# Peptides against a protein of PDB entry 5NXQ: the designs that were tried, part 13

Target 1, 114 residues: chain A of PDB entry 5NXQ
Amino acid sequence: EIQIPVSMAAEEEYLRSKVLSELLTDTLENDGEMYGNENEVLAALNGAYDKALLRLFASACSDQNVEKALSLAHELKQDRALTAAVKISERAELPSLVKKINNIREARYEQQLK

## One batch from the design tools (peptide)

Design b1_p15_2_s3 (made by RFdiffusion4, then SolubleMPNN; from b1_p15_2, 5 letters changed)
Fold by OpenDDE base, seed 1:
Structure b1_p15_2_s3 (fold): chain B 114 residues (1-114), chain A 15 residues (1-15)
Amino acid sequence: as target 1 above (114 residues)
Amino acid sequence: SLLEESEEIIDETFA
């Protein structure tokens, strides 16, 4: 039995989730109609998207590719995902990355307040 | 390993 490498599987899931999330988001925004079930589907897709991204993020951290890790962190959508990225960075003993991700989180909070 | 620990963090985050 052929097993797909974890990194490849994560990339596939990320790309699939990203495309579906973007398509659904665009559809809802363009049509101007949002139903409860549609919002639930969107939330699920966004969750899957961030989950897949975090696996890629963890892989980048494991490779000590801080630049790639930070780039991936910028693509995260949910605050809980950023929190997870911080925790992963702490486990990876990358304090500079921790600081940068926290800056991303703070910047998003400030934008929401405006 | 870092990947194993990360998977636990991810699972807890999206539980």
Scores: peptide ipSAE 0.758, ipTM 0.974, DockQ to the pose 0.825
Fold by OpenDDE base, seed 5:
Structure b1_p15_2_s3 (fold): chain B 114 residues (1-114), chain A 15 residues (1-15)
Amino acid sequence: as target 1 above (114 residues)
Amino acid sequence: SLLEESEEIIDETFA
């Protein structure tokens, strides 16, 4: 049986989820055709996308690669995912990363208020 | 490990 490295598996899932999410989003935005289940599908895809990113994020934290971790955090879509990233950063004992991710969250909150 | 804890955090986040 073929064993796939965790990072590779996460990256593959990230790419798959990203592509599918983007395709669905483009379809909805460009064609304007929305079905009853499309929002749920999109939500599920976004969830899978962020999950995959968080696994990559955790890997980066494990490697003490703060810059890579931060870059990945910027790609997270959902606020709950950013919260998860903060928690992971805390477990990784990377306080600088915690602060930076919280800054991302605050910036997004500010943007939402506009 | 960090990866194991992270997986738990992820699971809880998206439960």
Scores: peptide ipSAE 0.758, ipTM 0.974, DockQ to the pose 0.833
Fold by OpenDDE base, seed 3:
Structure b1_p15_2_s3 (fold): chain B 114 residues (1-114), chain A 15 residues (1-15)
Amino acid sequence: as target 1 above (114 residues)
Amino acid sequence: SLLEESEEIIDETFA
């Protein structure tokens, strides 16, 4: 079998997870349907979504494309994913990116407190 | 490589 490059696989998973999550969210919000497992499905989708983004993030870091990496970090939904992005940035020896991602985390913490 | 290390970080994060 032909293996898909990591970046391409990540993009595919990201798009799939994003689209499905949005569709499900819209359905719940607009139609009010509840089947009992929506939260679990959304959680799984969010996980897959962030995983895919992190792979793209790592690729951007590898390319030393800090601007792209930062943009991707802003799209991350879960705090644990931001933490992972920090770790990846550290491994990539991009301290400026580390600081910027930590700023994102801090900003989200503040928003949660409001 | 960075990509390999990143994959490990990702796996640990979402284990």
Scores: peptide ipSAE 0.758, ipTM 0.975, DockQ to the pose 0.828
Fold by OpenDDE base, seed 4:
Structure b1_p15_2_s3 (fold): chain B 114 residues (1-114), chain A 15 residues (1-15)
Amino acid sequence: as target 1 above (114 residues)
Amino acid sequence: SLLEESEEIIDETFA
């Protein structure tokens, strides 16, 4: 049995989930097809996507690569995932990153109010 | 470790 490094596994899952999520979104937007469960499928894909990103985020934090970590945080889709990123940043003792991620959350809240 | 703690945070977030 071949063991795959955690980081490589996370990257693979991220790419897979990203492609599938984009494919589904494009299909719905371009073709207007409704299957009755597309929203549920999309939610599941988004969950998997954010989970994979958070693992990459944690790895970046572990490497003390704040720039990469912040870039990854911008790619997170769900607010709960951003909250998780804040918690991870706190555990990593990166207060500047915590502040920047909270700014992302606040900006998204303001956009939703418009 | 940070990675282990992060995994716990992730699991709790998406439970």
Scores: peptide ipSAE 0.757, ipTM 0.974, DockQ to the pose 0.832

Design b1_p15_2_s4 (made by RFdiffusion4, then SolubleMPNN; from b1_p15_2, 4 letters changed)
Fold by OpenDDE base, seed 2:
Structure b1_p15_2_s4 (fold): chain B 114 residues (1-114), chain A 15 residues (1-15)
Amino acid sequence: as target 1 above (114 residues)
Amino acid sequence: SLLEESEEIIEETFA
C-alpha cells in the first residue's frame, strides 16, 4: 500500500478544498445563483479548507518555520481557525507568532466594524 | 507531540 506523507496529504486536501471553495464563491458572485443551501455548502468547504491549512500550519510550526506559518495564517478564512492557530502557536512556544496572529484577528475585527 | 496536540485542537475547533 502506498504511504503518503502527512504533509503531502494535507497539501492535497488544502488545494482541493481551495479550488472548490473558489469555484463556488465565484459562481455565486458572478452568476447570483441561489438554490437555498449554498451558504451551507460554502461553510462546509471553508471548514475543510481551514482544517487543511491548520494542519499545514502545525507542520510549519513544528519545523520552527515562523515565516511560513504566518503566511499560512493569513490564508485562514474563519476566526475560529485563527483562534486554533493561536493555540497551536502557544503549544509550539512561538510567542512572536502568537502576537502576529492575534494582530491578524484584531485587524479583521476592525474591518468587520463597518 | 506538537502535531498530535494540534490535531486535537483542530478537531475541537471544528467539532
Scores: peptide ipSAE 0.761, ipTM 0.974, DockQ to the pose 0.826
Fold by OpenDDE base, seed 3:
Structure b1_p15_2_s4 (fold): chain B 114 residues (1-114), chain A 15 residues (1-15)
Amino acid sequence: as target 1 above (114 residues)
Amino acid sequence: SLLEESEEIIEETFA
């Protein structure tokens, strides 16, 4: 059995989830169609999306590519995913990255309060 | 490894 590298699998899932999420969003916004389960589907897609991104993020951390890791963190949608990114950064012993991700979280909190 | 630990964190986050 041929195993797909973790990074490649993550990229595939990320792209798939991203595309499907965008297509569904566009359909709802442009066509006004309601199927009754859109929010559930979007939540699932967003989960898969962030999950895949975090795997890419971990890979970047493993490569000590802080700039790439930070860029990926900015693409995360859910707060729980940012929390996970912080934890991963801590395990990677990248305190500067921890601080920067926490700044992202704080900025989003402020945005939600507005 | 970091990747293994990260996978655990990810699975716990989205459980």
Scores: peptide ipSAE 0.761, ipTM 0.974, DockQ to the pose 0.826
Fold by OpenDDE base, seed 5:
Structure b1_p15_2_s4 (fold): chain B 114 residues (1-114), chain A 15 residues (1-15)
Amino acid sequence: as target 1 above (114 residues)
Amino acid sequence: SLLEESEEIIEETFA
C-alpha cells in the first residue's frame, strides 16, 4: 500500500473539507431549502475542516513558523478549535502566538455579543 | 513530540 506523507494527507483533507464547507454554506445562504440535517452536516464538515487545519497548525508550530501558524489560526472557524490552537501553542512554547490567538478569540467573543 | 501532543489535543477537542 502506498503511504501518503502526513503533511500531504493533512493538506488534502483540509482542502477537501474547506471546499465542501464553503459549498454547503453557499448553498444554505443562497437556497433557503432545508433538508432536516444541514446543521448536523455543517457541524461535521466544520469539525473536519478545523481538525485538518489544526494538524497543519501543529506542523507549522513544530517548524517554528509562527507566521504560518498564526495565518492558519485565523482560518479556524470554531472557538473550540482556537482553544486547541492555544493549547498546541503552549506545548510548543510559543507565548507570543498564544497571546495572538487569544486576541483572535476575544475579538470573536466581542463580535458575538453585538 | 509536539506533533504527538497536538494530535492528542485535537482528538480530545473533537471527541
Scores: peptide ipSAE 0.761, ipTM 0.974, DockQ to the pose 0.822
Fold by OpenDDE base, seed 1:
Structure b1_p15_2_s4 (fold): chain B 114 residues (1-114), chain A 15 residues (1-15)
Amino acid sequence: as target 1 above (114 residues)
Amino acid sequence: SLLEESEEIIEETFA
């Protein structure tokens, strides 16, 4: 049985989810139409996007590629995903990465307040 | 492994 490597599968899902999320976002913003189901679809796509990114993030942590891991963390959209990234970093015993991701979270909180 | 633990964290996050 031929199985797709985890990293390859994650990359494919990430790219697919990223494209779909961006297209839907652009459509909603440009058309100005908001229907009841559109927000749910967007949330689902964003969820899939972050989920795929986190798998790539975990892979980077496993490779001890902190630079790549941090870059991926910056691409995460949802706060819950950043929280997951912190947890993964803790399991990977990368305290410097934990601090940097928490800084990302704090910066986003401040931006939302302003 | 880290990947297995990470998968659990991810599944819990998006459950």
Scores: peptide ipSAE 0.758, ipTM 0.974, DockQ to the pose 0.823

## One batch from the design tools (peptide)

Design b1_p16_1 (made by RFdiffusion4)
Fold by OpenDDE base, seed 4:
Structure b1_p16_1 (fold): chain B 114 residues (1-114), chain A 16 residues (1-16)
Amino acid sequence: as target 1 above (114 residues)
Amino acid sequence: AKEQFLEDAEKIIEEL
């Protein structure tokens, strides 16, 4: 069996999950029909998407590429994924990145309240 | 160290 590099696998999964998530979202928006399991499917896709992004995020952190890491964090969809990004950043000893990600979280909370 | 970091990160990710 051919071993695929972790970074390559993460990129592939990210792209796949992103496309599928977008397709499902577009379908729901355009057709206006919601089936009983569609929300669960969307949640699962978003989960897979965020996990893939977080793997890329961790890779960027390991490379000390804070700019790339922050860019990836902005693409995360779920708050729990941002929390995970904070934890990963803390372990990477990147306090500036921790602060910036927390700012993203706070901004999203503020937007939800408005 | 880098490898261990990535492993630790993976554990965090899989807990989601």
Scores: peptide ipSAE 0.712, ipTM 0.963, DockQ to the pose 0.817
Fold by OpenDDE base, seed 1:
Structure b1_p16_1 (fold): chain B 114 residues (1-114), chain A 16 residues (1-16)
Amino acid sequence: as target 1 above (114 residues)
Amino acid sequence: AKEQFLEDAEKIIEEL
């Protein structure tokens, strides 16, 4: 069995999950009504999407590519995923990145309050 | 060191 490099596998999963999440989101926005477990499916897809992104994020951190890591963090959808990114950044000893990701999280909280 | 870091990161990711 051929093992695909972790980075390539993460990129493939990210792209696949991104496309599926977007398709489902568009369907829900257009149809307006739920006929089954659409929210659960969407949550699962978003979860897979964020997990794939976080693997890419961790790779960027390992390369000390802070700019790439930050760009990836902006693409994360769930707050819990941002929290995970902070934890990973702390372990990578990248305090500047930690602060910037926390700023992203705070900005999203402020947007929800409006 | 990088390999161990990525393994630790994966543990964080799997907890989601």
Scores: peptide ipSAE 0.711, ipTM 0.963, DockQ to the pose 0.783
Fold by OpenDDE base, seed 3:
Structure b1_p16_1 (fold): chain B 114 residues (1-114), chain A 16 residues (1-16)
Amino acid sequence: as target 1 above (114 residues)
Amino acid sequence: AKEQFLEDAEKIIEEL
């Protein structure tokens, strides 16, 4: 049995989740048809998407690659995922990254208020 | 250790 590295598995899941989320979004935007569970499906897909990104994020943190980690954090969709990224950064002892991710969260809060 | 760190991170991720 072939063992897939964690980073490769995470990347594949990220791409899969991203494509599926985009397909559903595009379908709703283009066709306007509602089947009753689109929001639930999107939430589940976004969850899987963020989880996959966070695994890549953790890998970047383990490599002390702050720039890559920050780039990945910008791609996170849910606020709770950003919170998870902060927790992971704290465990990685990367205080500069913690600060930068909190800045992302604050910026999104301000955008929601507008 | 990187392995323990990644395991701890996975626990955080699975709580979502």
Scores: peptide ipSAE 0.713, ipTM 0.963, DockQ to the pose 0.854
Fold by OpenDDE base, seed 5:
Structure b1_p16_1 (fold): chain B 114 residues (1-114), chain A 16 residues (1-16)
Amino acid sequence: as target 1 above (114 residues)
Amino acid sequence: AKEQFLEDAEKIIEEL
């Protein structure tokens, strides 16, 4: 049995989750039909998406690739995922990245208040 | 170590 490298598996899961999340979002936006559990399904898809993305983020941090890590952080959907990214960045001893991710969080908070 | 870091990160991720 072929063992798939963790990074490749994470990328596959990210792409899959991204596509499914986008498809569901587009469907809901276009049809406007909610039949009960669509929000839960969307949350689950977003969760899987963010988890996959965070694994890529952690990999980038481990490589000291701050630019890639930051780019990935911008793609995170949930605030709790950004919080996780901050924690991971702290453990990676990347204070500049911590600050930049916190700026992303603050910007999103301000947007939600409008 | 890189490996330990990734393990710690995975723990953070799985707690979500």
Scores: peptide ipSAE 0.714, ipTM 0.963, DockQ to the pose 0.777

Design b1_p16_1_s1 (made by RFdiffusion4, then SolubleMPNN; from b1_p16_1, 7 letters changed)
Fold by OpenDDE base, seed 3:
Structure b1_p16_1_s1 (fold): chain B 114 residues (1-114), chain A 16 residues (1-16)
Amino acid sequence: as target 1 above (114 residues)
Amino acid sequence: KREEFLKESEKIIDEL
């Protein structure tokens, strides 16, 4: 069996999770039928999505590609995932990236206050 | 060093 590189596997999982999340969202918005477990399914999909993104994020950090890392961080959905990105950035010794990710978190908090 | 960094990052990710 052919071994898939870790980076390619992470990208595949990201794309899969993204497509499934978007499909579920579109179904709920367009059809409006809920069976009672959609929020739980969506949360699980979002979790997998963010984990896949964070693996790509860690790879970008290891390459010291701050711009790519920041772009990926903007795509993270959950606050706890942003917190994880900060921890990873700190370990990568990228303080400028840490600050920029914290700015993303603060901006989202401000939007939630409205 | 890169391998160790990625392993530690995976531990952070797995905690989610």
Scores: peptide ipSAE 0.719, ipTM 0.968, DockQ to the pose 0.857
Fold by OpenDDE base, seed 2:
Structure b1_p16_1_s1 (fold): chain B 114 residues (1-114), chain A 16 residues (1-16)
Amino acid sequence: as target 1 above (114 residues)
Amino acid sequence: KREEFLKESEKIIDEL
């Protein structure tokens, strides 16, 4: 059995989830309600999206590629996903990345208060 | 080790 590298699998899932999330978002914005389950569907897609992205993030951390990891962190949608990214960064012993991701979280908190 | 790190990271991700 051919084993697909984790990074490739994660990339594929990320791209798929990204496309579906964007399509659903556009549909909600342009076509309105989706029979009352649109929020659950969107949450599920966003969850899958963030999970896939975090796998790429972890890979970047393992490569000690802080720049790439940070770029990926900016693409995370959910706060809980950012929290996960912090945990992963801590485990990777990348304190500079931890600080930068926490800054992202703080910035989003401030934006939500507006 | 990279493999161990990725496995533990996956555990964190799976908790979401």
Scores: peptide ipSAE 0.717, ipTM 0.969, DockQ to the pose 0.881
Fold by OpenDDE base, seed 5:
Structure b1_p16_1_s1 (fold): chain B 114 residues (1-114), chain A 16 residues (1-16)
Amino acid sequence: as target 1 above (114 residues)
Amino acid sequence: KREEFLKESEKIIDEL
């Protein structure tokens, strides 16, 4: 059995989940078809996407690469994933990153209210 | 330690 480096595996899962999430989203928007489970499937795909992204995020944090970590955080889709990113950043002892991610979350809340 | 940090991070991620 060939062992794949963790970072490479995370990248693969990220790309796969990203493509599938975008494909499903586009399909729903363009075709307007509803079978009763699309939202659940989309949520699952987005969940997988965010999880993969968070693994990359954690790796960036471990490298003390705040710029990369922040850029990855901007790509997170779910609020719960941003919360996870905050927790990871706290454990990494990166308070500036914590503040910036919380700002992202607050900005998204504001946008949802409009 | 990097390994410990990544392990704890994975626990956070797995809770999602």
Scores: peptide ipSAE 0.720, ipTM 0.968, DockQ to the pose 0.811
Fold by OpenDDE base, seed 1:
Structure b1_p16_1_s1 (fold): chain B 114 residues (1-114), chain A 16 residues (1-16)
Amino acid sequence: as target 1 above (114 residues)
Amino acid sequence: KREEFLKESEKIIDEL
């Protein structure tokens, strides 16, 4: 089995998942037709997307590239993914990043309340 | 080390 570097594999998966998620989202928004499984497919794609992002996020944390890590965190779609990012940041001993990610979560909560 | 950190992070990610 050919082993691909983790960062390279994560980047590939991120790009693939991002494109597919955007395509499906656009289809749902523009066509408005449901065939029964679109929401499940979208959820699965978003999950894969966030997982790929988190792998890149972990890599950035390991490099102590806080700015890159924060930028990636802003791109996360699911709240559970942000929670994972917080856990990873805590393990990386980056308290400033932890605080900033929690601020992202709080901002999204406030937006949902509107 | 970096490898250990990434492995532990992967455990967190795999829980999603």
Scores: peptide ipSAE 0.719, ipTM 0.968, DockQ to the pose 0.843

Design b1_p16_1_s2 (made by RFdiffusion4, then SolubleMPNN; from b1_p16_1, 6 letters changed)
Fold by OpenDDE base, seed 3:
Structure b1_p16_1_s2 (fold): chain B 114 residues (1-114), chain A 16 residues (1-16)
Amino acid sequence: as target 1 above (114 residues)
Amino acid sequence: MKEKFLAEAEEIIAEL
């Protein structure tokens, strides 16, 4: 059995989810038609996307690569995923990263209120 | 150490 490193598997899933999400959104934007399940598909794709990205994030944290981890956190789409990133950062004992991710969350929240 | 951390992270991710 071939074992794929967690980071490589996460990268593959991230890229797959990202491409599929982009293709679907582009199709909706270009055609302007809803076929009934697009929102559910997008939600599922976004979930898979964020999960894969969080695995990469965890890998970066394990390497204590705060800059890489922060860059990955900026790519997260859902607030719940950012919350997960905070939890992971806390477990990694990276308080500076925790603060920076919380700043991202606050900034997005403020932007949604505008 | 890293493996245990990654396992814990996966548990957090699985809850999403």
Scores: peptide ipSAE 0.707, ipTM 0.961, DockQ to the pose 0.781
Fold by OpenDDE base, seed 4:
Structure b1_p16_1_s2 (fold): chain B 114 residues (1-114), chain A 16 residues (1-16)
Amino acid sequence: as target 1 above (114 residues)
Amino acid sequence: MKEKFLAEAEEIIAEL
């Protein structure tokens, strides 16, 4: 069995999940409804995608690479994933990153109200 | 330290 480094595995999973999410989105935009469970499938894909991103995010935090971590946080799709990113940032003792991620959350809330 | 942090992060991620 080939052992893959955790960071490399996370990157591979991120890329795979991203591509699948984009393909599904394109299919829904072009063909309309699938089988009546599109939202459930999208939610599952988004979950896997965000988990993969959060692993990369945690790695960036461990490297004290705030700019990379913030860039990854912007790519997160679900609010619950942003909440997780805040928790991870707090444990990494990166208060500036915590503030910036909370700003992302607030901005998304405002956009949803428009 | 780093390893423990990553383990805690994984625990947070696993709860999603």
Scores: peptide ipSAE 0.706, ipTM 0.960, DockQ to the pose 0.775
Fold by OpenDDE base, seed 2:
Structure b1_p16_1_s2 (fold): chain B 114 residues (1-114), chain A 16 residues (1-16)
Amino acid sequence: as target 1 above (114 residues)
Amino acid sequence: MKEKFLAEAEEIIAEL
């Protein structure tokens, strides 16, 4: 079987998950309830999305591409995913990135409190 | 090494 590069596989999964997540989100925002399990479906899609994105994030970190990594971190939806990104950044020994991601988390916390 | 790092990252991701 032909091996697909990890980065390509991650990108494909990210894009797929992103499209599906956005489609569902848009539908819920415009039409409301669809099947009664929308929240569960959305959570699953968001989870898959963030996981795929984190793989891209890790790849960027491995390449020491801090700017790309940070851009990807901004696209993460869940706080737990940001936490994962911090952990990954720590393993990558990128303290500047760690600080920036923590700033993203703090900013989101403040937004949620408003 | 990149491979070791990516493996560790995958472990972190898998916990989600």
Scores: peptide ipSAE 0.708, ipTM 0.961, DockQ to the pose 0.813
Fold by OpenDDE base, seed 1:
Structure b1_p16_1_s2 (fold): chain B 114 residues (1-114), chain A 16 residues (1-16)
Amino acid sequence: as target 1 above (114 residues)
Amino acid sequence: MKEKFLAEAEEIIAEL
């Protein structure tokens, strides 16, 4: 059985999870009420989305492509995923990227306080 | 080197 390269698998899962997450979000916003486990499904989809994105992020870090890595970090939805990106950046010995991702986290925190 | 790094990254991702 032919194994799909990790990068291709990550991109495919990212795109699939992104589309499903957006569709579910739009449905919830348009319907205005929750009747079932929609929040749990949304959380699972967002989790899968961030995990797939982090795999692409790790690949970019391994290639020393800091610009691509930072761009991917901006697309992360959950704070816990940003924390993971910081840890991965530390392992990659990219301190400038660590600082920039922490700035993203701080900016999102400040927006929530407003 | 890259393979070890990616494996460590996957461990971090798997904990989410």
Scores: peptide ipSAE 0.707, ipTM 0.961, DockQ to the pose 0.822

Design b1_p16_1_s3 (made by RFdiffusion4, then SolubleMPNN; from b1_p16_1 with A1S Q4K D8E A9S)
Fold by OpenDDE base, seed 2:
Structure b1_p16_1_s3 (fold): chain B 114 residues (1-114), chain A 16 residues (1-16)
Amino acid sequence: as target 1 above (114 residues)
Amino acid sequence: SKEKFLEESEKIIEEL
């Protein structure tokens, strides 16, 4: 059995989750019909999406690729995922990345307050 | 090590 590299597996899961999340989001935005479970499905998809993305993020941190890591962090949807990214960055001893991700979080907070 | 880092990162991720 061929062992799939962790990075490839993460990318595959990310892409799959991204496609499904976008499909559902578009459907909800376009049709506007709620049957009671769509939000739960969306949350689950977003969760899977962020987890997959964080795996890519961790890989980038491992490679000391701060720019790639930051780009990935911008794609995270949930605040809790950003928090996870901060924790991962701290463990990677990348203080500049920590600051930048915290800036992302603060910016989103400000946007939500509007 | 990178491997250990990734393992610890996975633990953080799975806590979500």
Scores: peptide ipSAE 0.725, ipTM 0.968, DockQ to the pose 0.885
Fold by OpenDDE base, seed 4:
Structure b1_p16_1_s3 (fold): chain B 114 residues (1-114), chain A 16 residues (1-16)
Amino acid sequence: as target 1 above (114 residues)
Amino acid sequence: SKEKFLEESEKIIEEL
């Protein structure tokens, strides 16, 4: 059986999840409620999206590619996903990346308070 | 190792 490399699989999953998330978001914005459980579906899609991104993030960390990792972190939607990114960065022993991701979190908190 | 790191990272991700 042919196995797909982890990095390729992660990229494919990210792209798929991103497209689905965007399509659902656009549908809700333009056409209103799709089903009675649209919010649950959106949450699930966002979760899958962030998980896919985090896999790419972990790969970037393993390559010591801090700039790529940081760029990916900016694309994360949920605060809990940013927390996961911090944990992964700590394990990768990348303290500068930890600080930068925490700055992202703080910035988002400030925006929510305004 | 990188492999072990990725495995541990996956565990963190799956907890979400």
Scores: peptide ipSAE 0.725, ipTM 0.968, DockQ to the pose 0.805
Fold by OpenDDE base, seed 1:
Order: sequence, then structure tokens, then C-alpha cells
Structure b1_p16_1_s3 (fold): chain B 114 residues (1-114), chain A 16 residues (1-16)
Amino acid sequence: as target 1 above (114 residues)
Amino acid sequence: SKEKFLEESEKIIEEL
């Protein structure tokens, strides 16, 4: 068994989950019909997508690459994933990044209210 | 260390 570097594995998982999530989303938007567990599958795919992104995010934080980390945070879909990003940023001792990610969360919350 | 940080981060990620 060959061990793959964490960053490479995360990138592969990110790309795979991103493609599958987009394909499923397109299918739901085009068909407009529910035939089974499409929402559950979509949620699972989005979860995997965010997890993969968070691994890349953690890597960026470890490199003190705040700009890359912030860019990745903007790509996160779920609020709970943003919360995880905040926790990771706090552990990385990057308070400016924490603030910026919280701003993303607040902005999305306000959009939901409108 | 970076390794320890990544391990702790993975624990946070797996809780999702």
C-alpha cells in the first residue's frame, strides 16, 4: 500500500466531490423531480467537499498562508464547515483570519434573512 | 509542530 501525501489526497478528494456535487445539483435543477434519496446524497457530497476543502485550509494555515486560507474558506458551502475553519484558524493563532471568516458567516446569514 | 497541528485539525474535520 502506497501512502499519498495529505495535501495530494485532499486535492483529489476535493476535485472528485466537487464534480459529483455539481453533477447532482445540475440533475436536480434540470429534472425538478425527486425519485429517492437525492437530497441525502447531495448533503453527503457537500459534506465530503467541505471536509476536503478544510484539509486544504488547514494546510494553508500551517504554512501561514492567510490569503490562500481565506480564499479556500470562501469556497466552503456549509455554515458548520465555516465554524470548523474558525476553530482551525484559532488554533493556528491567526486572529485576522478568524475575523474575516466570521464576516463570511455573518454575510451569509444576512443573505438568508432577505 | 505542523504535523501535530494537522492532526488536531483532522479531528475537528472528522467531527463534521
Scores: peptide ipSAE 0.724, ipTM 0.968, DockQ to the pose 0.885
Fold by OpenDDE base, seed 5:
Structure b1_p16_1_s3 (fold): chain B 114 residues (1-114), chain A 16 residues (1-16)
Amino acid sequence: as target 1 above (114 residues)
Amino acid sequence: SKEKFLEESEKIIEEL
């Protein structure tokens, strides 16, 4: 059996989770289909999506690729995922990235107030 | 090391 690199696995999971999450979201929004567990399914998909992104994010941080890391952070959906990204950035000793991610969080908070 | 960093990051990620 061939060992799959962590980065490759993360990319695959990201793409899969992204497609499924978007598909489900679009279906629910456009068709209004309810089966009783859609919210839980969506949460699970979004969770998997963010986890996959965070793995890519961590990889980018390890490479000191701040630009790539920031781009990935913008794609994170959940606030708790952004918090995780901050923690990872701190451990990577990337204070500029920490600041920028916190700015993302702040911006989202402001949007929620509108 | 990068490997150790990634391992520690994974722990953070799995807590979600």
Scores: peptide ipSAE 0.725, ipTM 0.968, DockQ to the pose 0.889

